# Peptides against a protein of PDB entry 5VVV: the designs that were tried, part 166

Target 1, 276 residues: chain A of PDB entry 5VVV
Amino acid sequence: FLCGVVEGFYGRPWVMEQRKELFRRLQKWELNTYLYAPKDDYKHRMFWREMYSVEEAEQLMTLISAAREYEIEFIYAISPGLDITFSNPKEVSTLKRKLDQVSQFGCRSFALLFDDIDHNMCAADKEVFSSFAHAQVSITNEIYQYLGEPETFLFCPTEYCGTFCYPNVSQSPYLRTVGEKLLPGIEVLWTGPKVVSKEIPVESIEEVSKIIKRAPVIWDNIHANDYDQKRLFLGPYKGRSTELIPRLKGVLTNPNCEFEANYVAIHTLATWYKSN
Target 2, 276 residues: chain A of PDB entry 5VVV as posed
Amino acid sequence: FLCGVVEGFYGRPWVMEQRKELFRRLQKWELNTYLYAPKDDYKHRMFWREMYSVEEAEQLMTLISAAREYEIEFIYAISPGLDITFSNPKEVSTLKRKLDQVSQFGCRSFALLFDNIDHNMCAADKEVFSSFAHAQVSITNEIYQYLGEPETFLFCPTEYCGTFCYPNVSQSPYLRTVGEKLLPGIEVLWTGPKVVSKEIPVESIEEVSKIIKRAPVIWDNIHANDYDQKRLFLGPYKGRSTELIPRLKGVLTNPNCEFEANYVAIHTLATWYKSN

## One batch from the design tools (peptide; made by RFdiffusion4, then SolubleMPNN)

Design b2_p23_7_s2 (from b2_p23_7, 10 letters changed)
Fold by OpenDDE base, seed 3:
Structure b2_p23_7_s2 (fold): chain B 276 residues (1-276), chain A 23 residues (1-23)
Amino acid sequence: as target 1 above (276 residues)
Amino acid sequence: SEDEEILKVEKEKREEFLKKLKE
């Protein structure tokens, strides 16, 4: 069961010292996972093709080593979906080289994120792939196999919540393709019925699990405030029954962008997780 | 909807970020 934090917000990323402090807190609270997915990291999303510099590599190596020291699984995410041509072998090779570099930093767990992108494929991809889901699954499976089928590999769908599913969760052709064609060892990220789900009913998890043919990992935006800088949700981890735990592969909270505001977010998740 | 407001703010932040990169 993956339980911890995703750094998945828009805005100023946490500094390396804050991330190390996060790992200490995660270990102290018996959480086990950190997903590196800061939207405003240039080389994570907008410039996903660019290799890390020597200085950036040293920082990431130090961060990954610190995660290991605190027994925290460091998952490196990349978001190539803004401008990748899925059918282009050079693009696939560029993605492979980027993940090879991160593997050399000692990273063993990875994620491909296709959140917050246009559903339209380019002309070249439309000639090769039957749908956007087929293109995403193809590259995700290829990368997963290329990396030697790592124990933890995550996929974030473009339809990552109930409100983004067309026509709905249970009838989504996109999620059906993901469920049918994504290799079984790849986990699927999900935010619940909404992007920010006040509640995640058990029935909603059973519905999505049926179509994706696996238990999801919750990317939980309950404590996210990047979408509203005036929002500071310091409430407990509510609207999530502990009956979800046996129906999930994990829960990763995407908390406030203000690092110091995240005590309640992380501690209440830890309490919830231990209560089962 | 709340999701539409989120997407709007995310888009605005992305545009501001992209603007700062061009500056």
Scores: peptide ipSAE 0.018, ipTM 0.481, DockQ to the pose 0.729
Fold by OpenDDE base, seed 4:
Structure b2_p23_7_s2 (fold): chain B 276 residues (1-276), chain A 23 residues (1-23)
Amino acid sequence: as target 1 above (276 residues)
Amino acid sequence: SEDEEILKVEKEKREEFLKKLKE
């Protein structure tokens, strides 16, 4: 069971010292996972093709080593979906080389994120792939296999919540393709009924699990505030029954952008996780 | 509702983000 934090917000990423402090807190609270997915890391999303510089590499190596020291699984995410041509072998090779670089930093767990992108393929991809889901699954499977089938590999669908599913969760052709074609060892990220789900009913997890043919990992935006700078949710992790735990592969909270505001968010997630 | 405002802001951010990608 993956339980911890995703740094997945828009806005100023946490500094390396904050991330190390996070790992210490995660270990202390018997959480086990950090997903590196800061939207405003240029080389994570906007410039996903760009290799890390020597200085950036040293920072990431240090960060990954710190995660290991605290027994925290460091999952490196990349979001190529903004401008990747899925059918272009050079793009696939560029993605491979980027993940190879991160693998050399000592990272062993990875995520491909296709959240917050246009649902339309380019003309070249439309000639090769039957749908956007087929293109995403194809590259995700290829990368997963290329990396030697890592123990932890995550996929974030473009339809990552109930409200983004067309026509709905159980009938989504996109999620059906994901469920049918995504390799079984690849985990699927999900935010619940909404992007920010006030509640995640058990039935909603059963519904999505059926179509994706696996238990999801919750990317939980309950404490996210990147969408509203005036919002600071300091409330406990709530609206999630502990009955979700046996129905999930994990829960990763995407918390407030303000690192110090997240004590309650992370601690109450840990309490929730241990209450099962 | 607060949930509708959240959804609106999330949608607007997504739309702004997608708009910036098209510029």
Scores: peptide ipSAE 0.022, ipTM 0.580, DockQ to the pose 0.260; fails the geometry check
Fold by OpenDDE base, seed 5:
Structure b2_p23_7_s2 (fold): chain B 276 residues (1-276), chain A 23 residues (1-23)
Amino acid sequence: as target 1 above (276 residues)
Amino acid sequence: SEDEEILKVEKEKREEFLKKLKE
């Protein structure tokens, strides 16, 4: 069971010292996972093709080493979906080289994110792939196999919540293709019925699990505030029955942008996880 | 909806960021 934090918000990323303090808190609370997915890391999303500099490499190596010191699984995410051509072997090769670089930093766990992108393929991809889901699954499976089938590999679908599913969760051709064609060792990220789910009913997890043919990992935006700079949610982790735990592969909270505001969010997640 | 407003804000932030990179 993956339980911890995703740094997945838009806005100023946490500094390395905040991330190390996070790992210490995660270990203290018997949480085990950190997903590196800061939207404003230019080399994570907008400039995903660009290799890390020597200085950036040293920082990431230090961060990955710190995660290991605190027994926290460091998952490196990349979001190539803004402008990747899935059918282009050079794009696939570029993605491989980027993940090889991160593997050299000591990273062993990875994620491919296709969140917050248009559902439209380019002309070249439309000639090769039957759908956008087929294109995403093809590259995800190829990268997963290329990396030697790592123990933890995550996929974030473009339809990552109930409100983004067309026509709905149970009937989504996109999620059906993901469920049928994504290799079984790859986990699927999900935010619940909404992007920010006030409640995640058990029935909603059973519904999505059926179509994706696996238990999801929850990317939980309950404490996210990047969409409203005046919002600070300091409430407990709530609206999630403990009956979800046996039906999930994990829960990763995407919390407030303000690092120091997240004590209650992360601590109450840890209490919830231990209460089952 | 709340989800539509989130996506709108994220899109606006992306557009502002892309604008700053072109300056």
Scores: peptide ipSAE 0.020, ipTM 0.489, DockQ to the pose 0.782
Fold by OpenDDE base, seed 2:
Formats: sequence, structure tokens, C-alpha cells
Structure b2_p23_7_s2 (fold): chain B 276 residues (1-276), chain A 23 residues (1-23)
Amino acid sequence: as target 1 above (276 residues)
Amino acid sequence: SEDEEILKVEKEKREEFLKKLKE
């Protein structure tokens, strides 16, 4: 069971010292996972093709080593979906080289994220792939196999919550293709009924699990505030029954952008997880 | 409701983001 934090918000990423302090807190609270997915890290998303510099490499190696010291699984995410041509072997090779570099930093767990992108493929991809889901699954399976089938590999769908599913969760052709064609060793991220879900009912997890043919990992935006700078949610992790735990592969909270605001959010997630 | 206001802000930000990517 993956339980911890995703750094998945828009805006200024956390500094390396904040991330190290996070790992110390996660270990102390008996949480086990950190997903590196900061939207405004240029080399994570907008410039995903760009290799890390020597200085950036030293920082990432130090960060990954710190996660290991605190027994926290460091998952490196990349979001190539803004401008990747899925059918272009040069693009696939560029993605492979980027993940090889991160693997050399001592990273062993990875994620491919296709959240917050357009559903339209370019003309070249439309000639090769039957749908956008087929293109995403093809590259995800290829990367997963290329990396030697790592124990933890995550996929974030473009339809990552109930409100983004067309026509709905149970009838989505996109999620059906993901469920049928994504290799069984790849985990699927899910956010619940909404982008920010006040409640995640058990029935809603049973519905999505049926179509994706696996238990999801929750990307939980309950404490997210990147979408509203006036919002600071200091309340406990709530609206999630402990009956979800046996039906999930994990829960990763995407918390407030303000690092120090997250004490209650992360501590109450840990209390919730240990109550099972 | 507070939930409807959150949903509205989330949709607006996603739409603004998707517009900026098409420019």
C-alpha cells in the first residue's frame, strides 16, 4: 500500500530542504511514499525533453539518497503529454534517455502523467493509433518494459476523475482502453468523483476499479490550494471511509503549496491509514 | 455550495491552462 505525499501542484515547487524535512515527517508518521510531480518544474513537464544539468543531477541524487535514508519510496514522475508525438521514435527515445538519467541518480520507481492535457492527437499519431488512450498505453507499456518492469510504475490518465470521464466512469471508452491494454504491473492514479473530492464513496472506487481492472492509487486533492490562492485548508483528512483501504493500492495527498500548512493534512492521513 | 464553487474554479483554471497551451 503506497501512502504519503505527491508534490503535484502548480506554482513554486518545494525547495530541497523542505522535501528532506517532508521525508523525516513521513517516516516519523509511518508513511512510505513521495511522488515527485511539481507542475512548474520545467524539466518535469514543459521542457520534459531537457536533460538535467550537472548541478541539477547532484541535487536530485542528494534528494533520492535522503528519501532512501528515511525509508521513503521516491517515485519520479514525468509529464510529456503537452507536446509529445507518440508515433515518433525520436520522441520515445528522448523519453527513454531522460528516464535513464534519472535511473542513474538511484531512482527505481517512476510515473507517466497524462493529466491536464488536450484529448486531441496530432495528425501523425491519428494515422498510427486508434485513440488517444491507445497512444498513451503504447508508450507507457514500452517505457515500463524498457525500464525492466520496476516494482512501482504509475500511470495518470487524462480522465483522472469522475467529472472528466466521457460519457461517465463506467462507460468511458478511454478508461476501458486503459483497463484492457495497460500492462497489469502498472498502477493507475485516480482522484475520485471530482478534481477536489469532498467525499470518495466506496461505490465510486468499485466503479472505477471495474473499468480499469485494478485497484487505483488515489491522487487526493482534498488539501490542494494551487487553484485558489485564498484557500488554506487546515482541516483533517476526512470524507474517506477506512473501508477504502482494502480497495486501494494507495493514497497520495497533493497538499497545500505552503509547505508548513500541511502538518494536519499529512498527520491525519497517517492516522487514517493506521486505523485499519 | 462550497463544493460547486470549488468545481467552478477548478474548471476555469483548467480551461485557462489549456488555452495558454494552444497559444
Scores: peptide ipSAE 0.021, ipTM 0.513, DockQ to the pose 0.233

Design b2_p23_7_s3 (from b2_p23_7, 10 letters changed)
Fold by OpenDDE base, seed 3:
Structure b2_p23_7_s3 (fold): chain B 276 residues (1-276), chain A 23 residues (1-23)
Amino acid sequence: as target 1 above (276 residues)
Amino acid sequence: MEDEKIMEVMKKKLEEFLKELEE
């Protein structure tokens, strides 16, 4: 069971010292996972093709080593979906090289994210893939296999919540393709019925689990505030029954941008997790 | 806030971030 934090917000990323402090807190609270997915890391999303510089590499290596020191699984995410051509072998090879570099930093866990992108394929991809889901699954499976089928590999679908599913969760051709074609060892990220789910009913998890043919990992935006600078949610982790725990592969909270504001969010998640 | 409004805000933040990189 993956339980911890995803740094997945838009805005100023946490500094390395904050991330190290986060790992200390995660260990103290018996949480086990950190997903590196800061939207404002240029080389994570917008310039995903670009290799890390020597200086950036040293920082990431230090961060990964710190995570290991605190027994926190460091998952590196990349979001190539803004402009990748899925059918282009050169693009696939570029993605492989980027993840090879991160592997050299000591990273062993990875995620491919296709959140917050347009649903349109380019002409070249339309000639090769029957749908956007087929293109995403193809590259995800290939990368997963190329990396030697790491123990933890995550996929974030473009339809990552109930409201983004067309026509709905249970009938989504996109999610059906993901469920049928994504290799079983790859985990699927999900935010619940909404992008920011006030509540995540058990029935909603059963519904999505059926179509994706696996228990999801919750990317939980309940404490996220990047979408509203006036919002600071300092309340406890709530609206999630403990009955979800046996039905999930994990829960990763995407918390407030303000690092110090996340004590209650992370601590109450830990309490929730231990209550099972 | 509705998901559509959230996505609009996120899109704007991304655009702002892109502009900051070009300066």
Scores: peptide ipSAE 0.218, ipTM 0.774, DockQ to the pose 0.872; fails the geometry check
Fold by OpenDDE base, seed 1:
Structure b2_p23_7_s3 (fold): chain B 276 residues (1-276), chain A 23 residues (1-23)
Amino acid sequence: as target 1 above (276 residues)
Amino acid sequence: MEDEKIMEVMKKKLEEFLKELEE
């Protein structure tokens, strides 16, 4: 069971010292996972093709080593979906080289994210792939196999919540393709019925699990505040029955942008996780 | 907040970020 934090918000990323402090807190609270997915890391999303510089590499190596010291699984995410051509072998090779570099930093767990992108494929991809889901699954499976089938590999679908599913969760051709064709060792991220789910009913998890043919990992935006900079979400982790725990592969909270505002959010997630 | 409104805010933030990189 993956339980911890995803740094997945829009806005100023946390500094390296904050991330190290986070690992210490996660260990203390008996949480086990950190997903590196800051939207405003240039080389994570917008410039995903660019290799890390020597200085950036040293920082990431130090961060990954710190996660290991605190027994926290460090998952490196990349979001190539803004402008990748899925059918272009050079693009696939570029993605492989980027993940090879991160593997050299000591990273062993990875994620491919296709959240918050346009559903339209380019003309070249339409000639090769029958749908957007087929293109995403093809590259995800290829990367997963290329990396030697890591123990932890995550996929974030473009339809990552109930409201984004067309026509709905149970009838989505996109999610059906993901469920049928995504390799079984790859985990699927999900935010619940909504992008920000006030509640995640057990029945909603059973519904999505059926179509994706696996238990999801919750990307939990309950404490996310990147969409409303005037608000801090300081309340406890709530609206999730403990009955969800045996029906999930994990829970990763995407909390407030302000690092120090997340004490209650993360601590109460830990209490929730231990209550099962 | 409706998911569509959240997506609009996120899209706007991405566009602002891209503009800052071009300057």
Scores: peptide ipSAE 0.061, ipTM 0.697, DockQ to the pose 0.891
Fold by OpenDDE base, seed 5:
Structure b2_p23_7_s3 (fold): chain B 276 residues (1-276), chain A 23 residues (1-23)
Amino acid sequence: as target 1 above (276 residues)
Amino acid sequence: MEDEKIMEVMKKKLEEFLKELEE
C-alpha cells in the first residue's frame, strides 16, 4: 500500500530542504511514499525532453538519497503529453534517455502522467493508434518494459476522475482500453468522482476498479489549494471511509502549496491509514 | 560517509551518461 504525498500542484515547488523535512515527517508518521510531480518543474512537463543539468542532477541525487535514508519510496513522474508524438520513435527514445538519466540518480520508481492535456492526437499518431488511450498505453508499456519492469510504476490517465470520463466511468472507452491493455504491473492514479473530491464513496472505487481491472492509487486533491491562492485547507483528512483501504493500492495526498500548512493534512492521513 | 560515497558513484555515472548524449 502506497501512502504519502504527491508534490503535484501548480505554483512554486517546494525547496529541497522542505522535501527532506517532508521525508522525515513521513517516516515519523509511518508513511512510505513521495511522488515528485511539480507542475512548474519545466523539465517535468513543459520541457520534458530537456535533460537535467549537472547542478539539477546533483540536487535530485541528493533528494533521492535523502528519501532512501528515511525509507521513503521516491517516485519520479514525467508529463510528456503536452506535445509528445507517440508514434515517433525519436520521441520515445528521448523519453527513455530522460528516464535513464533519472535512473542514474538512484531512482527506481517512476510515473507517466497524462493529466491536464487535450484529448486530440496529432495526424501522425492518428495513423498509427486507434485512440488516444491506445497511444498512451503503448508508450507506457514500452517504457515500463524498457526500465526492466520496476516494482512501482504509475500511470495517470487523461480521464483521471469521474467528471472527466466520457460518457461516464463504467462506460468510458478510454478507461476500458487502459484496463485491457495497460500491463498489470502498472498502477493507475485516480482523484475520485471529481478533481477535488469532497467524498470518495466505496461504490465509486468499485466502479473504477472494475473498468481499469485493478485497484487505483488515489491522487487526493482534498487539501490542494493551487486553484485558490486565498485559501488554506487546514482541516483533517476526511470523507474517505477506512473501508477504502483494502480496495486501493494507495493514497497520495496533493496538499497545500504552502509546505507548513500541511501538518494536519498529512498527520490525519497517517491516522486514517493506521486505523484500518 | 556512506551517503558521500553513493553520491560520488552517482556523479561519475551521470558524467558518463552526459558524455554519451554529446556523442
Scores: peptide ipSAE 0.007, ipTM 0.266, DockQ to the pose 0.019
Fold by OpenDDE base, seed 2:
Structure b2_p23_7_s3 (fold): chain B 276 residues (1-276), chain A 23 residues (1-23)
Amino acid sequence: as target 1 above (276 residues)
Amino acid sequence: MEDEKIMEVMKKKLEEFLKELEE
């Protein structure tokens, strides 16, 4: 069971010292996972093709080593979906080289994210793939196999919550393709009924699990505030029954941008997880 | 807040970030 934090918000990323402090807190609270997915890391999303510099590499190596010291699984995410041509072998090779570099930093767990992108393929991809889901699954499976089928590999769908599913969760051709064609060793991220889900009913998890043919990992935006600078949610992790735990592969909270505001959020997630 | 409004804010933040890089 993956339980911890995803740094997945828009805005200023946390500094290395904050991330190290996070790992210490996660260990203390018996949480086990950190997903590196800061939207404003240039080389994570917008410039995903660019290799890390020597200086950036040293920082990432230090961060990954710190995660290991605190027994936290460090998952490196990349979001190539803004402008990747899925059918272009050069693009696939570029993605492989980028993940090879991160592997050299000591990273062993990875994620491919296709959140917050348009549901359109370029002309070249339309000639090769039957749908956008087929294109995403193809590259994800190839990367997963190329990396030697790591123990933890995550996929974030474009339809990552109920409101983004067309026509709905249970009838989505996109999610059906993901469920049928994504290799079984790859985990699927899910956010619940909404982008910010006040509640995640058990029935909603059963519904999505059926179509994706696996228990999801929750990317939980309950404490996210990147979309509203006036929002500071200091309340506990709530609206999630403990009956969800046996039906999930994990829960990763995407919390407030303000690092120090997240004490209650993360601590109450830990309490929730241990109450099972 | 509605998911559509959230996505609109996210898109604007991305656009602002891209502008800062060109600068």
Scores: peptide ipSAE 0.225, ipTM 0.782, DockQ to the pose 0.886; fails the geometry check

Design b2_p23_7_s4 (from b2_p23_7, 9 letters changed)
Fold by OpenDDE base, seed 2:
Structure b2_p23_7_s4 (fold): chain B 276 residues (1-276), chain A 23 residues (1-23)
Amino acid sequence: as target 1 above (276 residues)
Amino acid sequence: MEDEEILKVMKEKREKFLEELKK
């Protein structure tokens, strides 16, 4: 069971010292996972093709080593979906080289994220793939196999919550394709009924699990505040029954942008997780 | 109302990133 934090918000990323402090807190609270997915990290999303510099590499190596020291699984995410051409072998090769570099930093867990992108494929991709889901699954499976089928590999769908599913969760052709064609060793991220779900009912997890043919990992935006700079959500992790735990592969909270605001959010997630 | 506002802000942020990629 993956339980911890995803740094997945829009806005200024946390500094390395904050991330190290996070790992210390996660270990202390018996959480086990950190997903590196800061939207405003240029080489994560907007310039995903760009290799890390020597200086950036040293920082990431130090960060990954720190995660290991605190027994936290470091998952490196990349979000190529803004402008990747899925059918172009050069693009696939570029993605492979980027993940090879991160593997050299000591990273062993990875994620491909296709959240917050348009469903439109370019003309070249339309000639090769039957749908956007087919394109995403194809590259995800290829990368997963290329990396030697790592123990932890995550996929974030474009339809990552109930409100993004067309026509709905149970009838989504996109999610059906993901469920049927994504390799079974790849985990699927899900945020619940909404982008920010006040509640995640057990029935909603059973519904999505059926179509994706696996238990999801929750990307939980309950404490996210990147959409409202005036909001700090300092309340406890709530609206999730402990009956979800046996029905999930994990829970990763995407919390407030302000690092120090997240004590209650993360601590109460840990309490929730241990209550089972 | 909160979800619609969240979706709007996320869309606006995405559009800004796409505009920066076109320069």
Scores: peptide ipSAE 0.221, ipTM 0.795, DockQ to the pose 0.536
Fold by OpenDDE base, seed 5:
Structure b2_p23_7_s4 (fold): chain B 276 residues (1-276), chain A 23 residues (1-23)
Amino acid sequence: as target 1 above (276 residues)
Amino acid sequence: MEDEEILKVMKEKREKFLEELKK
């Protein structure tokens, strides 16, 4: 069971010292996972093709080493979906080289994210793939196999919540393709019925699990404030029955952008997880 | 707040942040 934090918000990323402090807190609270997915890291999303500099490499190596020191699984995410051509072998090779670099930093867990992108393909990809889901699954499977089938590999779908599913969760051709074609060792991220789910009913998890043919990992935006930075979400982790725990592969909270505001959010997630 | 409105606000914040970093 993956339980911890995803740094997945829009806005200024946390600094390395904040991330190290996070790892210490996660260990103390018996949480085990950190997903590196800051939207405003240029080399994570907008310029995903660009290799890390020597200085950036040193910082990431230090961060990954710190995660290992605190027994926190460090998952490196990349979001190539803004402008990747899935059918272009050069693009696939570029993605492989980028992940090879991160692997050299000591990273062993990875994620491919296709969240917050247009639900369309370029002309070249339309000639090769029957749907956007087929294109995403193809590259994800290839990368997963290329990396030697890591123990932890995550996929974030473009339809990552109930409201984004067309026509709905149980009838989505996109999610059906993901469920049928994504290799079974790859986990699927999900935010619940909504982008920001006040409640995640057990029945909603059973519904999505059926179509994706696996238990999801919750990317939980309950404490996310990147959409309204005038507010801090300081309340407890709630609206999630403990009956979800045996039906999930994990829960990763995407909390407030303000690092110091997240004590209650993360601590109450840990309490929830231990109450099973 | 509706999910589409949330995404719009997030996109606007992303764009604003990127503009601020270019200054």
Scores: peptide ipSAE 0.215, ipTM 0.798, DockQ to the pose 0.615
Fold by OpenDDE base, seed 3:
Structure b2_p23_7_s4 (fold): chain B 276 residues (1-276), chain A 23 residues (1-23)
Amino acid sequence: as target 1 above (276 residues)
Amino acid sequence: MEDEEILKVMKEKREKFLEELKK
């Protein structure tokens, strides 16, 4: 069971010292996972093709080593979906090289994210893939296999919540393709019925699990505030029954942008997780 | 806040970020 934090917000990323402090807190609270997915990290999303510099590499190596020291699984995410051509072998090779570099930093867990992108394929991809889901699954499976089938590999669908599913969760051709074609060792991220789910009913998890043919990992935006600068949600982790735990592969909270504001968010998640 | 409004705000933030990079 993956339980911890995803740094997945828009806005200024946390500094390395904050991330190390996060690992200390995660260990103290018996949580086990950190997903590196800061949207404003240039080489994560906008410039995903660009290799890390020597200086950036040193920082990431240090960060990954720190995660290991605190027994926190460091998952490196990349979001190539803004401009990747899925059918182009050169693009696939570029993605492989980027993840190879991160593997050299000591990273062993990875994620491919296709959130917050348009449902459009370029002309070249339309000639090769029957749908956007087929294109995404193809590259995800290939990368997963290329990396030697790491123990933890995550996929974030473009339809990552109930409201984004067309026509709905249970009838989504996109999610059906993901469920049927994504290799079983790859986990699927999900935010619940909404992007920011006030509640995540058990029935909603059963519904999505059926179509994706696996228990999802919750990317939980309950404490996210990147969409509203005036919002600071300091309430407890709520609206999630502990009966979800046996029906999930994990829960990763995407918390407030302000690092110092996340004590309640992370601590109450830990309490929730340990209460089962 | 509804998902459509959230997405709008996120898009605006992305656009602002891109504008700052061009400066």
Scores: peptide ipSAE 0.202, ipTM 0.782, DockQ to the pose 0.662
Fold by OpenDDE base, seed 1:
Order: sequence, then structure tokens, then C-alpha cells
Structure b2_p23_7_s4 (fold): chain B 276 residues (1-276), chain A 23 residues (1-23)
Amino acid sequence: as target 1 above (276 residues)
Amino acid sequence: MEDEEILKVMKEKREKFLEELKK
């Protein structure tokens, strides 16, 4: 069971010292996972093709080593979906080289994220792939196999919540393709019925699990404030029955942008997890 | 907040970020 934090918000990323402090807190609270996915990290999303500099590499190596020291699984995410051409072998090779570099930093767990992108393929991709889901699954499976089928590999769908599913969760051709074609060792991220789910009913998890043919990992936006930075979400982790735990592969909270605001959010997630 | 409004805000943030990079 993956339980911890995803740094997945829009806004100023946390600094390395904050991330190290997070690992200390996660260990102390008996949580086990950190997903590196800051939207505004240039080389994560906007410039995903660019290799890390020597200086950036040293920082990431130090961060990954710190995660290991605190027994936290470090998952490196990349979001190529803004401008990748899925059918172009050069693009796939570029993605492989980027992930090879991160592997050299000591990273063993990875994620491919296709959240918050347009549901359109370019002309070249339309000639090769039957649908957007087929394109995403193809590259995800190829990367997963290329990396030697790591123990933890995550996929974030473009339809990552109930409201984004067309026509709905149970009838989504996109999610059906993901469920049928995504290799079984790859985990699927999900935010619940909504982007920010006030509640995540057990029945909603059973519904999505059926179509994706696996238990999802919750990307939980309950404490996310990137969409309204005038607010801080300081309340406890709530609206999730503990009955969800045996029906999930994990829960990763995407909390407030302000690092110091997240004590209650993360601590109460830990309490929730331990209550099972 | 509705998901459509959230998406709008996220899109606006992305666009602003891109504009800042072009300066």
C-alpha cells in the first residue's frame, strides 16, 4: 500500500530542504511514499525533453539518497503529454534517455502523467493510433518494459476523475482501453468522483476499479489549494472511509502549496491509514 | 468549486507560466 505525499500542484515547487523535511515527517508518521510531480518544475512537464544539468543532477541524487535514508519510496514523475508526438520514435527515445538519467540518480520508481492535457492527437498520431488512450498506453507500456518493469510504476490518465469520464466512468472508451491494454503491473492514479473530491465513496472506487481492471492509487486533492491560493486547507483528512484501504493500491495526498500548512493534512492521513 | 472552474484556473496558470518563460 503506497501512502504519503504527491508534490503535484501548480505553483512554486518545494525546495530541497522542504522535501528532506517531508521525508523525515513521513518516516516519523510511518508513511512510505513521495511522488515527485511539481507542475511548475521546468524539466518535469514544460521542458520534459531537457536533461538535467550537472547541478540539478547533484540535487536530485541528494534528494533520492535522502528518501532512501528515511525509507521513503521516491517516485519520479514526468508529464510529456503537452507536446509529445506518441508515434515519433525520436520522442520515445528522448523520454527513455530522460528516465535513464533519473535512473542513474538512484531512482527505481517512476510515473507517466497525462493529466491536464487536451484530448486531441496530432495528425501523425491519428495515423498510427486508434485513440488517445491507445497512444498513451503504447508509450507507457514501452517505457515500463524498457525500464525493466520496476516494482512501482504509475500512470495518470487524462480522465483521472469521474467528472472527466465520457460519457461516464463505467462506459468510458478511454478508461476501457486503459484497463484492457495497460500492462497489469502499472498502477493507475485517480482523484475520485471529482478533481477535488469532498468524499470518495466505496462504490465509486468499485466502479472505476472494474473498468481499469485494478485497484487505483488515489491522488487525493482534498488539501490542494493551487486552484485557490487565497485559501489554506488546514482541516483533517476526511470523507474517506477506512473501508477504502483494502480496495486501493495507495493514497498520495496532494496538499497545500505552502509546505508548512500541511502538518494536519499529512498527520491525519497517517492516522487514517493506521486505523485499518 | 466546480471541476470546470478548477480546470479554467489551472489552464490560466499554465498560460501565464508560458508567457513568463517567453519574456
Scores: peptide ipSAE 0.237, ipTM 0.804, DockQ to the pose 0.675

